# Designs tried in a protein design run: peptides against a protein of PDB entry 7RZF. Part 254

Target 1, 358 residues: chain A of PDB entry 7RZF
Amino acid sequence: PFQEEHLKQLYKIVPIKDIRNLYVTFPIPDLQKYYKSNPGHYLGHLIGHEGPGSLLSELKSKGWVNTLVGGQKEGARGFMFFIINVDLTEEGLLHVEDIILHMFQYIQKLRAEGPQEWVFQECKDLNAVAFRFKDKERPRGYTSKIAGILHYYPLEEVLTAEYLLEEFRPDLIEMVLDKLRPENVRVAIVSKSFEGKTDRTEEWYGTQYKQEAIPDEVIKKWQNADLNGKFKLPTKNEFIPTNFEILPLEKEATPYPALIKDTAMSKLWFKQDDKFFLPKACLNFEFFSPFAYVDPLHCNMAYLYLELLKDSLNEYAYAAELAGLSYDLQNTIYGMYLSVKGYNDKQPILLKKIIEKM
Target 2, 358 residues: chain A of PDB entry 7RZF as posed
Amino acid sequence: PFQEEHLKQLYKIVPIKDIRNLYVTFPIPDLQKYYKSNPGHYLGHLIGHEGPGSLLSELKSKGWVNTLVGGQKEGARGFMFFIINVDLTEEGLLHVEDIILHMFQYIQKLRAEGPQEWVFQELKDLNAVAFRFKDKERPRGYTSKIAGILHYYPLEEVLTAEYLLEEFRPDLIEMVLDKLRPENVRVAIVSKSFEGKTDRTEEWYGTQYKQEAIPDEVIKKWQNADLNGKFKLPTKNEFIPTNFEILPLEKEATPYPALIKDTAMSKLWFKQDDKFFLPKANLNFEFFSPFAYVDPLHSNMAYLYLELLKDSLNEYAYAAELAGLSYDLQNTIYGMYLSVKGYNDKQPILLKKIIEKM

## One batch from the design tools (peptide; made by RFdiffusion4, then SolubleMPNN)

Design b2_p24_5_s1 (from b2_p24_5 with L1K T9I I10L T18V E20D Q23K)
Fold by OpenDDE base, seed 5:
Structure b2_p24_5_s1 (fold): chain B 358 residues (1-358), chain A 24 residues (1-24)
Amino acid sequence: as target 1 above (358 residues)
Amino acid sequence: KEEELLRLILDTSNLKTVLDLLKE
């Protein structure tokens, strides 16, 4: 239990490495007993979302933040922490107060919208997928984003959340959200820029830091955070797999890709998985154009086209990644290369989205 | 050691320890 004296504090910490990080922390009640509903995970999913209208999207657009992670962490006996962590740009380091204001604006948006059962269901489904294949997938197969989220949850909580999301508890979500207020905030900024400006040394590691009270005026500014129209709840993730059926190995399965279709306009090779037995597929497409690389102009146009295409697909990138899907687009000497990888079930949906943007 | 502290700050499992250290 933090006494009032320990709240509304700012810590300036000097790192050894040239890193810039911001930690915004809130003490919350012990939620271990609510593992079946895991309201902290719900909030972490939304606050840490990277899609259009997300907190990160806005902060990136400002040039202040590179990455953002939100989540629940175990504390001492009887309490936990909710933490929002961001990687700061050099410019972002100068706008920490504004960054935190945006955080509270997003939190206010969550309050205004209220708990969403469909979001809970997505969390449940995503966790179920992760749990089901945790032992089958190499850790490197997890996207850096999932890994990042996992870093913010104790392994036990991750395991619990992955398996035990069974109950939608809007009351608990609101309860946690009510703790995410400026009056409960503890802020830590990590930057070499604080070198020579600290007055304390941590006893265990010798880390230099300075502790300051956050001015009441700043707290009030955060308390008065309005609704920012740029923030929106995520759209439903259409890429979450629901069918995990593995087809039996065909008797005539070849150890190498076999040509199964040969037409004037297309060739198709297929190889069934005979090793991993996962409900995953890799789709590779090579498009040939007679106009590819004919001259520098065409080459530049092809490059520009691909860049524009990638930009247009960015809205799906995060949702696909969360669902265990990925895509790659590259220019080739002969045209274009497209790859879609991940769970098989929703690959056609992603492929359709890509084609629609072409 | 500072890297460890940073890791501790970054590691949610050790955040309590870091926060406790910061309280001191």
Scores: peptide ipSAE 0.016, ipTM 0.556, DockQ to the pose 0.143; fails the geometry check
Fold by OpenDDE base, seed 3:
Formats: sequence, structure tokens, C-alpha cells
Structure b2_p24_5_s1 (fold): chain B 358 residues (1-358), chain A 24 residues (1-24)
Amino acid sequence: as target 1 above (358 residues)
Amino acid sequence: KEEELLRLILDTSNLKTVLDLLKE
């Protein structure tokens, strides 16, 4: 879709807001007909992953990037874009070339490992969860969305097409990966630092920008991206719910939490959901320690302990979030507070992980 | 085509939202 003159281009864009963003874009074929396999989603899931060994984890560890998103975006007729978008730190703005090198190193890792059916299955399962519990959209937005997708999907599938993955197509994944190459790249950097250094103005919004060709030397550097041992495929997400059974409301259910267990060391309150009827639960734990807040030293140690605990749990945070689970840890004047929320099926697994780190 | 890309890039809020949805 783009001629060679449109590829390997760098855009320096002046934003209105004080933001620093990097967009690494690749023109790709129109993949709408492959919605059942959605290879772009597969790649976006991996490239945008936030777990250990991910692209984001490495870039964040270097202090260059705060957030990363990867995925396909609709383009003009007959093609799409694959976009990797990162929020840059001030330091990251100085290392854009290196950031992009790491992107290509990660892409090279994906090529080396090849398409993984288990990753596809994970995406399928996650999408199924999202579809099953999709919140009611605003009527206008929903209607507009449906109208748009009717151009791409059979009428019978328009409601499910965006969510239901049915076919693992490693060939299509490889095809898209083959388009994610330096020779096919378009880079945009958004920063106020380019103010006064631009020579063009966008017609629609009046945005100032400069367009430059990426030097061949830089392209070659990216083409020679080797395997970086810091990059690894994610582990299987163990938090994805599979059981969505909703227990019937008990006849004796109270509108407030009832004390169901009372021991010398613990009290347990329970309230059954009588409003939402979702396969979700909120687990709240308050821990009491006589040593908490007894003196400044103990207070500081308790704070440090909790910070270390949070840090140790970071490896699970993203996977839990993707699976519709969340946790919160806070210091209290009496000790600490733990909350685990989301789908109830895999909450015990997450809770166990938390307890093991305590 | 280039204009469309620019529009996509310039609408950072919308792009972020769309991309975030794709990440989920």
C-alpha cells in the first residue's frame, strides 16, 4: 500500500499536550477476512505483554518506557497497520533508536520461537471471557459499531466476530511477522521538544511536524537485531477463569455481611451477591499485629515489608489483570489490608501466590 | 494514506483507547 518513499520515514510531531509518545507502525495486509484467527491480536498480545521477559518489562527496566501497546489498526481500504505505541520517559526520548532495536529483537524472538498454539488458546479464552461478560454499551456507540462491522462480517457473526477466535493459523501469524521489518517501518515521535524544529503543518488540526528519512545505517542496525536473552515468551496465564457457575441465592441470605466463622484468631464475614449475579467475588482481609505502629521503626519496617511484597507480586499482576482479577495491599494502623477481586474461579490461585510471598 | 496515518497518530487519545482495547 505504501511506496518505498513512504517507508522508513520518521515523523517528529509537536503535540498540544505535554506528552511523549513513540509510534512504530507497519503497513500490513487487510486481515478482516481472517477475524476467526485474528493473527494481529495474537501478535499484539505478545508484543504488548507486560510480564517477565516482555518487551515492556525490559524497556521499563531501562527507564525508557512507561507503557506499551501493540496491535492492529484499520487503515485505508485494502490494508491495515500494526502499531507499537509506547509512552516515553524523558530519558526514553533520547534512546528511541535503541527502543526500536529492542522491539525488533523481541519480534525476532517471536520468529525464532514460532507461533504457539497455547498462546492462541489463551487469547481465545480471554476473549471468550470478555464477550461473556461484556458490559452493556451505550446504544449510540453500539449501533455505530455494529453498522461498521456489518461491512466486514456476516450478520450472524457481527455480535461475536470481535471476540470469538476459532482457528489457529500459524501461517497468518508468520505472514504478519514478515511485515514487521525495519524496511517496512514508519516511526512517529510525539514530543514538545520538537517545537521550533518543524517545517510542516498538518492541514486538519494544524499540528506541526517534520518528516525525515530514517538513515540506512539505522535501518541496517535494526535489520541486524539479534536475539536478546532477556526476552522470553510469557508463561501460561493460570488465572483465566473456566468455571462461571453462579450459585443460587440462599434463602437465608442477608443484605449485609454475616459472621460465619468466629475463632480466637479470625473472624469471617460473608455476603452473597443478591444484585449482580456474576461469578465474581471480593475477598477482603484485614491483618492485625500488635507490633504494627508500635514505634517508628516497626512502622517503617511494616511499610517496607509491604512494598517488597508488592514488588514480589508484580510478576502476577498483569496476568491476573488480564484474567479479570485484581489485588490490593495497604498498610493500616493495625497491620495490613489485602483485597482480591474479580472472577471467583481462580481467586484461590492468586491468593495462594500472595500468601506464598508473605 | 499518509494523511490517515497522521490522523491516527494525532488523535492520541482515541488511538490509545483503541489500542488498549486491543491489548485486552
Scores: peptide ipSAE 0.024, ipTM 0.605, DockQ to the pose 0.260; fails the geometry check
Fold by OpenDDE base, seed 1:
Structure b2_p24_5_s1 (fold): chain B 358 residues (1-358), chain A 24 residues (1-24)
Amino acid sequence: as target 1 above (358 residues)
Amino acid sequence: KEEELLRLILDTSNLKTVLDLLKE
């Protein structure tokens, strides 16, 4: 455990690259023995969520943050860290105290709502998907992770330990959440703006930094973080696949797309996967309009339409991504192009959402 | 890389490692 002298510290670090990052870190107990419940993953999923009502959504709306990652990281023996990392905008760099306040407001929301079993189940399902297809999608990444896991888990569980959630432990979630408090915080800000304002140099790499105690007044402000009505728990992810059936290769399967429908209004080509054998599909739609590029006005209208459509679909983008689905919308000289890719099971749901917004 | 940086930032003894990650 960190001594009091190591808590409530602010580090201002000068990077070599022109980057602006904020790291909010919390020492937590070693939770390795609780890998079957993985409370840190639960909290990381929520804190790092990008949907409506999320921490990131609010921080983006203010123009302070571009990206946010939350999760548990291994520390030295006997403890771990929970870390919230954000990519700061230039404006965000000026509002670090407020950004952290919002973090604690979101954490307070999580305390108020309490552990949700459905969220745990969603994490479990997502991890199961990731595990099932890990070997098939990224063999290089899989091998390196297994080697690392062997140091922490019995050989018999190495393949599953990182992915298989088996036990919902609300008590452990609350325990970790209780460690995410201002009195337990270590903050690091990385920015070139601190150049010439540092008083220490790291011995190993010569990194310049300044360490200072966070003022008690600031700590108190964070401790008094109230509930912010803008923060909400995410909705259930409707795109998580549950059916992984792979259809048998048809005898008449061709190595190229075959025209299976030809009408005055539509043509449909189909190619069955004969190489990857994954429960995935790629749906590509080209929409043709004689009016799309008749004149500059129509071109601008088509552009505006697509931008509005993309904006209206933004609420589904993150959930789809988490579930291994993606979509792309583009203007073409003939009209519009739509692509939907990923696990085939819930593609119809995503496609329906897109069509409903068109 | 970002994860390694975070580990380094959190460990006062490993500030150098964080800085190395920032250089890459």
Scores: peptide ipSAE 0.025, ipTM 0.630, DockQ to the pose 0.070; fails the geometry check
Fold by OpenDDE base, seed 4:
Structure b2_p24_5_s1 (fold): chain B 358 residues (1-358), chain A 24 residues (1-24)
Amino acid sequence: as target 1 above (358 residues)
Amino acid sequence: KEEELLRLILDTSNLKTVLDLLKE
């Protein structure tokens, strides 16, 4: 729907709020009919990934970006947008061209690797989890999301359309990926730094902005984006739950934790869920060491140990979060506290990973 | 066409929320 004259445009927008955002947008075909394969979600998952080797990890390492979101958005009739949105630091605002270069390098990596069925399967599994528990744990903005898609899907399918992944369509993934090119880009930078430097006013909200053509040299630079060795596909997420069995409430279940193990080295309390009835668990560990707070040296060592441990576990943080798991590590007066929370199925795997790093 | 893009972008809060949900 966009002609060539509408592509390769840069918009400098003055916000009301003190925000710095970059929107890299690509017109794409209407993918509504392909909701069962949802190629845009596949690409959004990878482009928006936050693990090691991700686009965000690289941009964060340079101090240019705080957050990154990638995905498809409904457009006007007959087309959609794929949008990569980042929250810019002050330094990042000065390096927008380089940020976008990195985006195209990551996209090029995706082209080189090709569509991965295992990634699709992970998306499918994650969506299945989200769908299964949506009534109990609604994500933030659920209502807004539903309202936004009511115009595009039959009412009967609105609740399932975003979650239903049934068909792996590598051809459609490649088709969308082929639209994510510099020649098809529309860039918007949102910053108060553009105040007094604009020459247009947006019709609907009165937002001040300036429109400029992106120089051909810049487009060519992005077109020549090479493979950056820092970018890697994510590893398989080992934390995605597959077993959602809820054990029946025991007849002797108490409303308080019961001591089920009492030894010289350990005490174990257990309380069965009698309220929420979710396939979730909270594992809390308190480790006691007589040396934890004996003197300043030991205190510092304990602190450093925990910091190093946290750093070593950072590679699992995002994958765990995506899978509905979380962990926390804290120093205590008596030693260390560890908590693992979320879906119970893969908690042992996460716990093992933590222990292996200890 | 330009106004459509701006409208999409300027609705930043809603857009971000929707995209966040699609990412996960």
Scores: peptide ipSAE 0.026, ipTM 0.577, DockQ to the pose 0.274

Design b2_p24_5_s2 (from b2_p24_5, 9 letters changed)
Fold by OpenDDE base, seed 1:
Structure b2_p24_5_s2 (fold): chain B 358 residues (1-358), chain A 24 residues (1-24)
Amino acid sequence: as target 1 above (358 residues)
Amino acid sequence: EEERLLREILDTSNLKTVLDRLKE
């Protein structure tokens, strides 16, 4: 266990690359025995969420952070870390204290709302999808991973243990959440701006850093983090597939796309998958407009329209991505191109959302 | 433990990979 002297510390680290990162870390108990409930994953899912009302959405709105990741990591023997990592903008580097305040405000929101069984179920479903359709890993990497996890899991569960959630344990979620406090924080800031301002060198890699105690006033500020009304729990992800049925290959299936609909206003080509046999589809739409590229003004208007459309769809982008769906929108010389890819089950829902914004 | 944490932080590629896996 970390002694008190190791807590409430700030590390200023000089990177080799021109990167700006913030790591907010919390020592937590070893949760390996609770792999069936995986409370760290639950919290990582919420803290790392990118939808409306998320921590990242607020930090992005301020121009301080580009990306955010949250989750548990293995520590030394007998403990783990919960880490929130953000990619800082130049402006964000100047507002690290405020960024961390927002982190604690979001954590406080999670405390106020309490553990949500539906969120756990969503995590369970997402993990089940990920497991079921896990890409074949390289044999060496896969073997090494299995060998490593054999020390922690029963042999019969070793292949599934990392993915299959079985038990909703709100008590464990609350226990981990209780460790995510300012008094238990270790902060690392990675920036070239600290070059020449360090007083220590890491022995293994020669990394230059400075270690400082976080002032008590700053800790108190974070301890007094109130509820921020901008933070909200995510909505249910409507894009998570539940039907994985693979349709049988039709006898008349062609190796190339066949024209199955030909009208004055539309042509439709279809090719059934004859190779992969996955419950996935690719929907590609080319829209033709007589106004596309008529003149520079219309071209610019079409571009602006597409950018606005993309912006209006941002609320769905993350949820779709988590569910294994993606979409792409592009301007073409004839109009617009739209693609929707991924699991076929919820593609119609995503497509409908796109069309409704058009 | 501090050095280990520092190494874990500095290995940004591995950290990102581990963290990216937490998003899946």
Scores: peptide ipSAE 0.021, ipTM 0.585, DockQ to the pose 0.313; fails the geometry check
Fold by OpenDDE base, seed 5:
Structure b2_p24_5_s2 (fold): chain B 358 residues (1-358), chain A 24 residues (1-24)
Amino acid sequence: as target 1 above (358 residues)
Amino acid sequence: EEERLLREILDTSNLKTVLDRLKE
């Protein structure tokens, strides 16, 4: 167990590269025996969520943080760490105390809402999908998936993590959440701005650092973190696939896309997958407008329209990504291009959302 | 003990991966 003297510490670390990172760490009990319920994953999913009302969304809106990762990590024998890691902007480096306050406000929100079984079920379903297709996914898909899972686990754990959740244990979730308190915090800030301001050198890597106690006033401020009305639990992810049926190859399957629909207003080409045999599809739409590139004004309007459309769809982007769906919108010289890729089961839902915003 | 704690933070925070990437 960490002694009190090892808690409430701030480490200022000088990196070799020009990076700005904040690590907020909490010692937690060894949860390995609870792998079937994985309460740390549940909390990491919520804390690391990127949707509306998330911690990241708020910190990003402030201009303080670019990325956020939350999850459990193995520690020394007999304990683990829960870590919240953020990539800091230059402005964020000046607001570390406030960033951490927001973290505790979000944690307080999680306490107030209590464990949600539906969230656990989503985690279970997402992990099941991830596990089932881990070895079948293309490197690009795998990388994207790993990037998504990196929000839950450090890279090393992503590869070894047991993805199968079986038991909802709200008591364990609450137990871990009770360890995520200011009195248990260890903070590390990584920035070149600390160059020349350090007094210690790490023996293994030669990393220069300074250790300081976090002032009691700051700890108290974090302990008194109020509920921030900007924080909300995520909505249910509608994009999680449930049907993984692969249709048999048709006798008339062509090696190239075949024109299956030809009308005055639309043409449709189709090619069945004959190589990968995954429950995935790629949908590509090209929209033609004679006005898209008539003059600079129309070009600018088309660009602005697309930017606004992308912004309006941002609320679905993260949920879609978690579920193994992606979309792309681009301006073309003839109009607009839309691509939807990933598991085919919920693609119609995503398409509907896109169309509703158009 | 303090250096050990820093190492633990560094090891647990993918900082090792970051530091390893910083050495390349």
Scores: peptide ipSAE 0.025, ipTM 0.585, DockQ to the pose 0.177; fails the geometry check
Fold by OpenDDE base, seed 3:
Structure b2_p24_5_s2 (fold): chain B 358 residues (1-358), chain A 24 residues (1-24)
Amino acid sequence: as target 1 above (358 residues)
Amino acid sequence: EEERLLREILDTSNLKTVLDRLKE
């Protein structure tokens, strides 16, 4: 859809707010008709992954990027965009070319590994969970959204089309990957550092920007992106729930937590959900140590311990979050607080991981 | 089309929301 003159372009944009963002965009075919396979979602899941060996993990390790999002976005009629967006650090702003190189290295890794059916299955399962437990949207927003969706989906599928993946289409994944090339790139950098260095003004918002062609040498550098050994496909997400059974409310259920276990070393309180009836649980643990706050040294050691523990758990944090699980760790004056929240099915797995690191 | 993309890029609130929604 874009002519050659619109490709390989760099936009330097002055924001109103003090933000630093990079947008790497690729024009792609309209994928709306492939909603059952949603190859853009597959790629967005991998490119936007935050686990070990991910693009974001590497860029964070270099101190260049804080956050990363990848996915497809609607364009004009007949085409879409695939966009990789990152929040840049001050240092990252100086290394935009290298950041984009790493993006192409990761894309090259995806090409080398080829489409993975298990990844598709995880996306399918995650979407199914999201659909099953979708929060009630505001009626106006929901109606407007449905109205928009009706243009793209059969009426009978409108409610499910955004979530339910049905067809693994490796050919379409490869097709989209083939569009994610340096020769097809449009780059936008958003930073106040471009103030006074722009030559154009956007008509609608008065945003100042500069447009320039990306040098051929830079394009070639990106085209020659090799495999970076630091990039790996994610491991299987072990936290995706599969059991959604809701236990019946006990006859003796109390409206408040009841003490169900009382020992010298532990007390256990339990309250069954009597309101929401979701396959979710909140596990809260308070650990008591007489040494936690006895003196400044012990307090500092407890703090450092918790920071190290959090760091050691980072490898699970994203996978847990994707699966609708979360955890929180905090220092208390008495010791440590741990909470695990979300779908109950895989909470024991996450809890075990936490305890093993403790 | 370029203007629309620019608007979408410039509307950081919408982009963040859209991007956050893409993660959900």
Scores: peptide ipSAE 0.021, ipTM 0.587, DockQ to the pose 0.266; fails the geometry check
Fold by OpenDDE base, seed 4:
Structure b2_p24_5_s2 (fold): chain B 358 residues (1-358), chain A 24 residues (1-24)
Amino acid sequence: as target 1 above (358 residues)
Amino acid sequence: EEERLLREILDTSNLKTVLDRLKE
């Protein structure tokens, strides 16, 4: 549906709220029939990744972007969009061209590496987890969602179609990736800084905007995006749960935590879940040090230590979050507190990573 | 078509929700 005239366009949009957003959009074919392979999800997972070597990590390190989202969105009948959306800082608003250059550098990296079956498998596993533990939506929301899905999927598959990945189709991934080119780009920048600089008004919402053609020189700059050595594929997510077995409730289960280990150096309390019956656990550790708050110097050292520890663990934060794990580290008046929460299956792996950094 | 794109972009809540679900 988009003719050449509609491509390579820049929209400057005035928001009602004080927000700064960049939307980089690409028209793509209708991929609905390929829902079992979902190549757009594969690309969205990588482009939207937040780990080391990701697009977001680089843009965030430069202070230009706070958040990044990538994925496919339904368009009109017969086509879809692939959209990369970022939340811009004030500085980022001044570097939109460079931000988009980095996007194309990352896309070029994806082309160079080619489709990875292990990444597809991770997406499949993550979707399986999400499906298995999908919260019951409100009836109205659920019904409306199902009604929408019924337009696209067989009735028998409506409940699973959004989550079920069955077929690795590298050809389709490459096909979509081939559409993510500067010559196909539509850019929208949302900022109050465009107030008074617009010449059009959207009919339905009264949104003020200006449309401009992206200069050919800028398009060429993006077309010549080289491989940036800072961009890397994510490492395998070790935290994705695969075992969801719930252990039977012990006969002597106490309603309160029971002391199961008592030594001179450690005490351990345990309580089995008797309410939720989920394959989840909460691990809480309190560390005591007589030196933690003895004087201002020691307090500052303890604080600095924890900040450094948090920084060192940041590489795992996103992968853990994707896998339904979380951790928390806090200074206490007696030392430090560590909490690990989420699916129990891979908690030991995360805990080990934390301990190795301590 | 341009207005439709603008509407789609401006409906950031739905986009975020869809994309957040894709991250989940």
Scores: peptide ipSAE 0.023, ipTM 0.605, DockQ to the pose 0.360; fails the geometry check

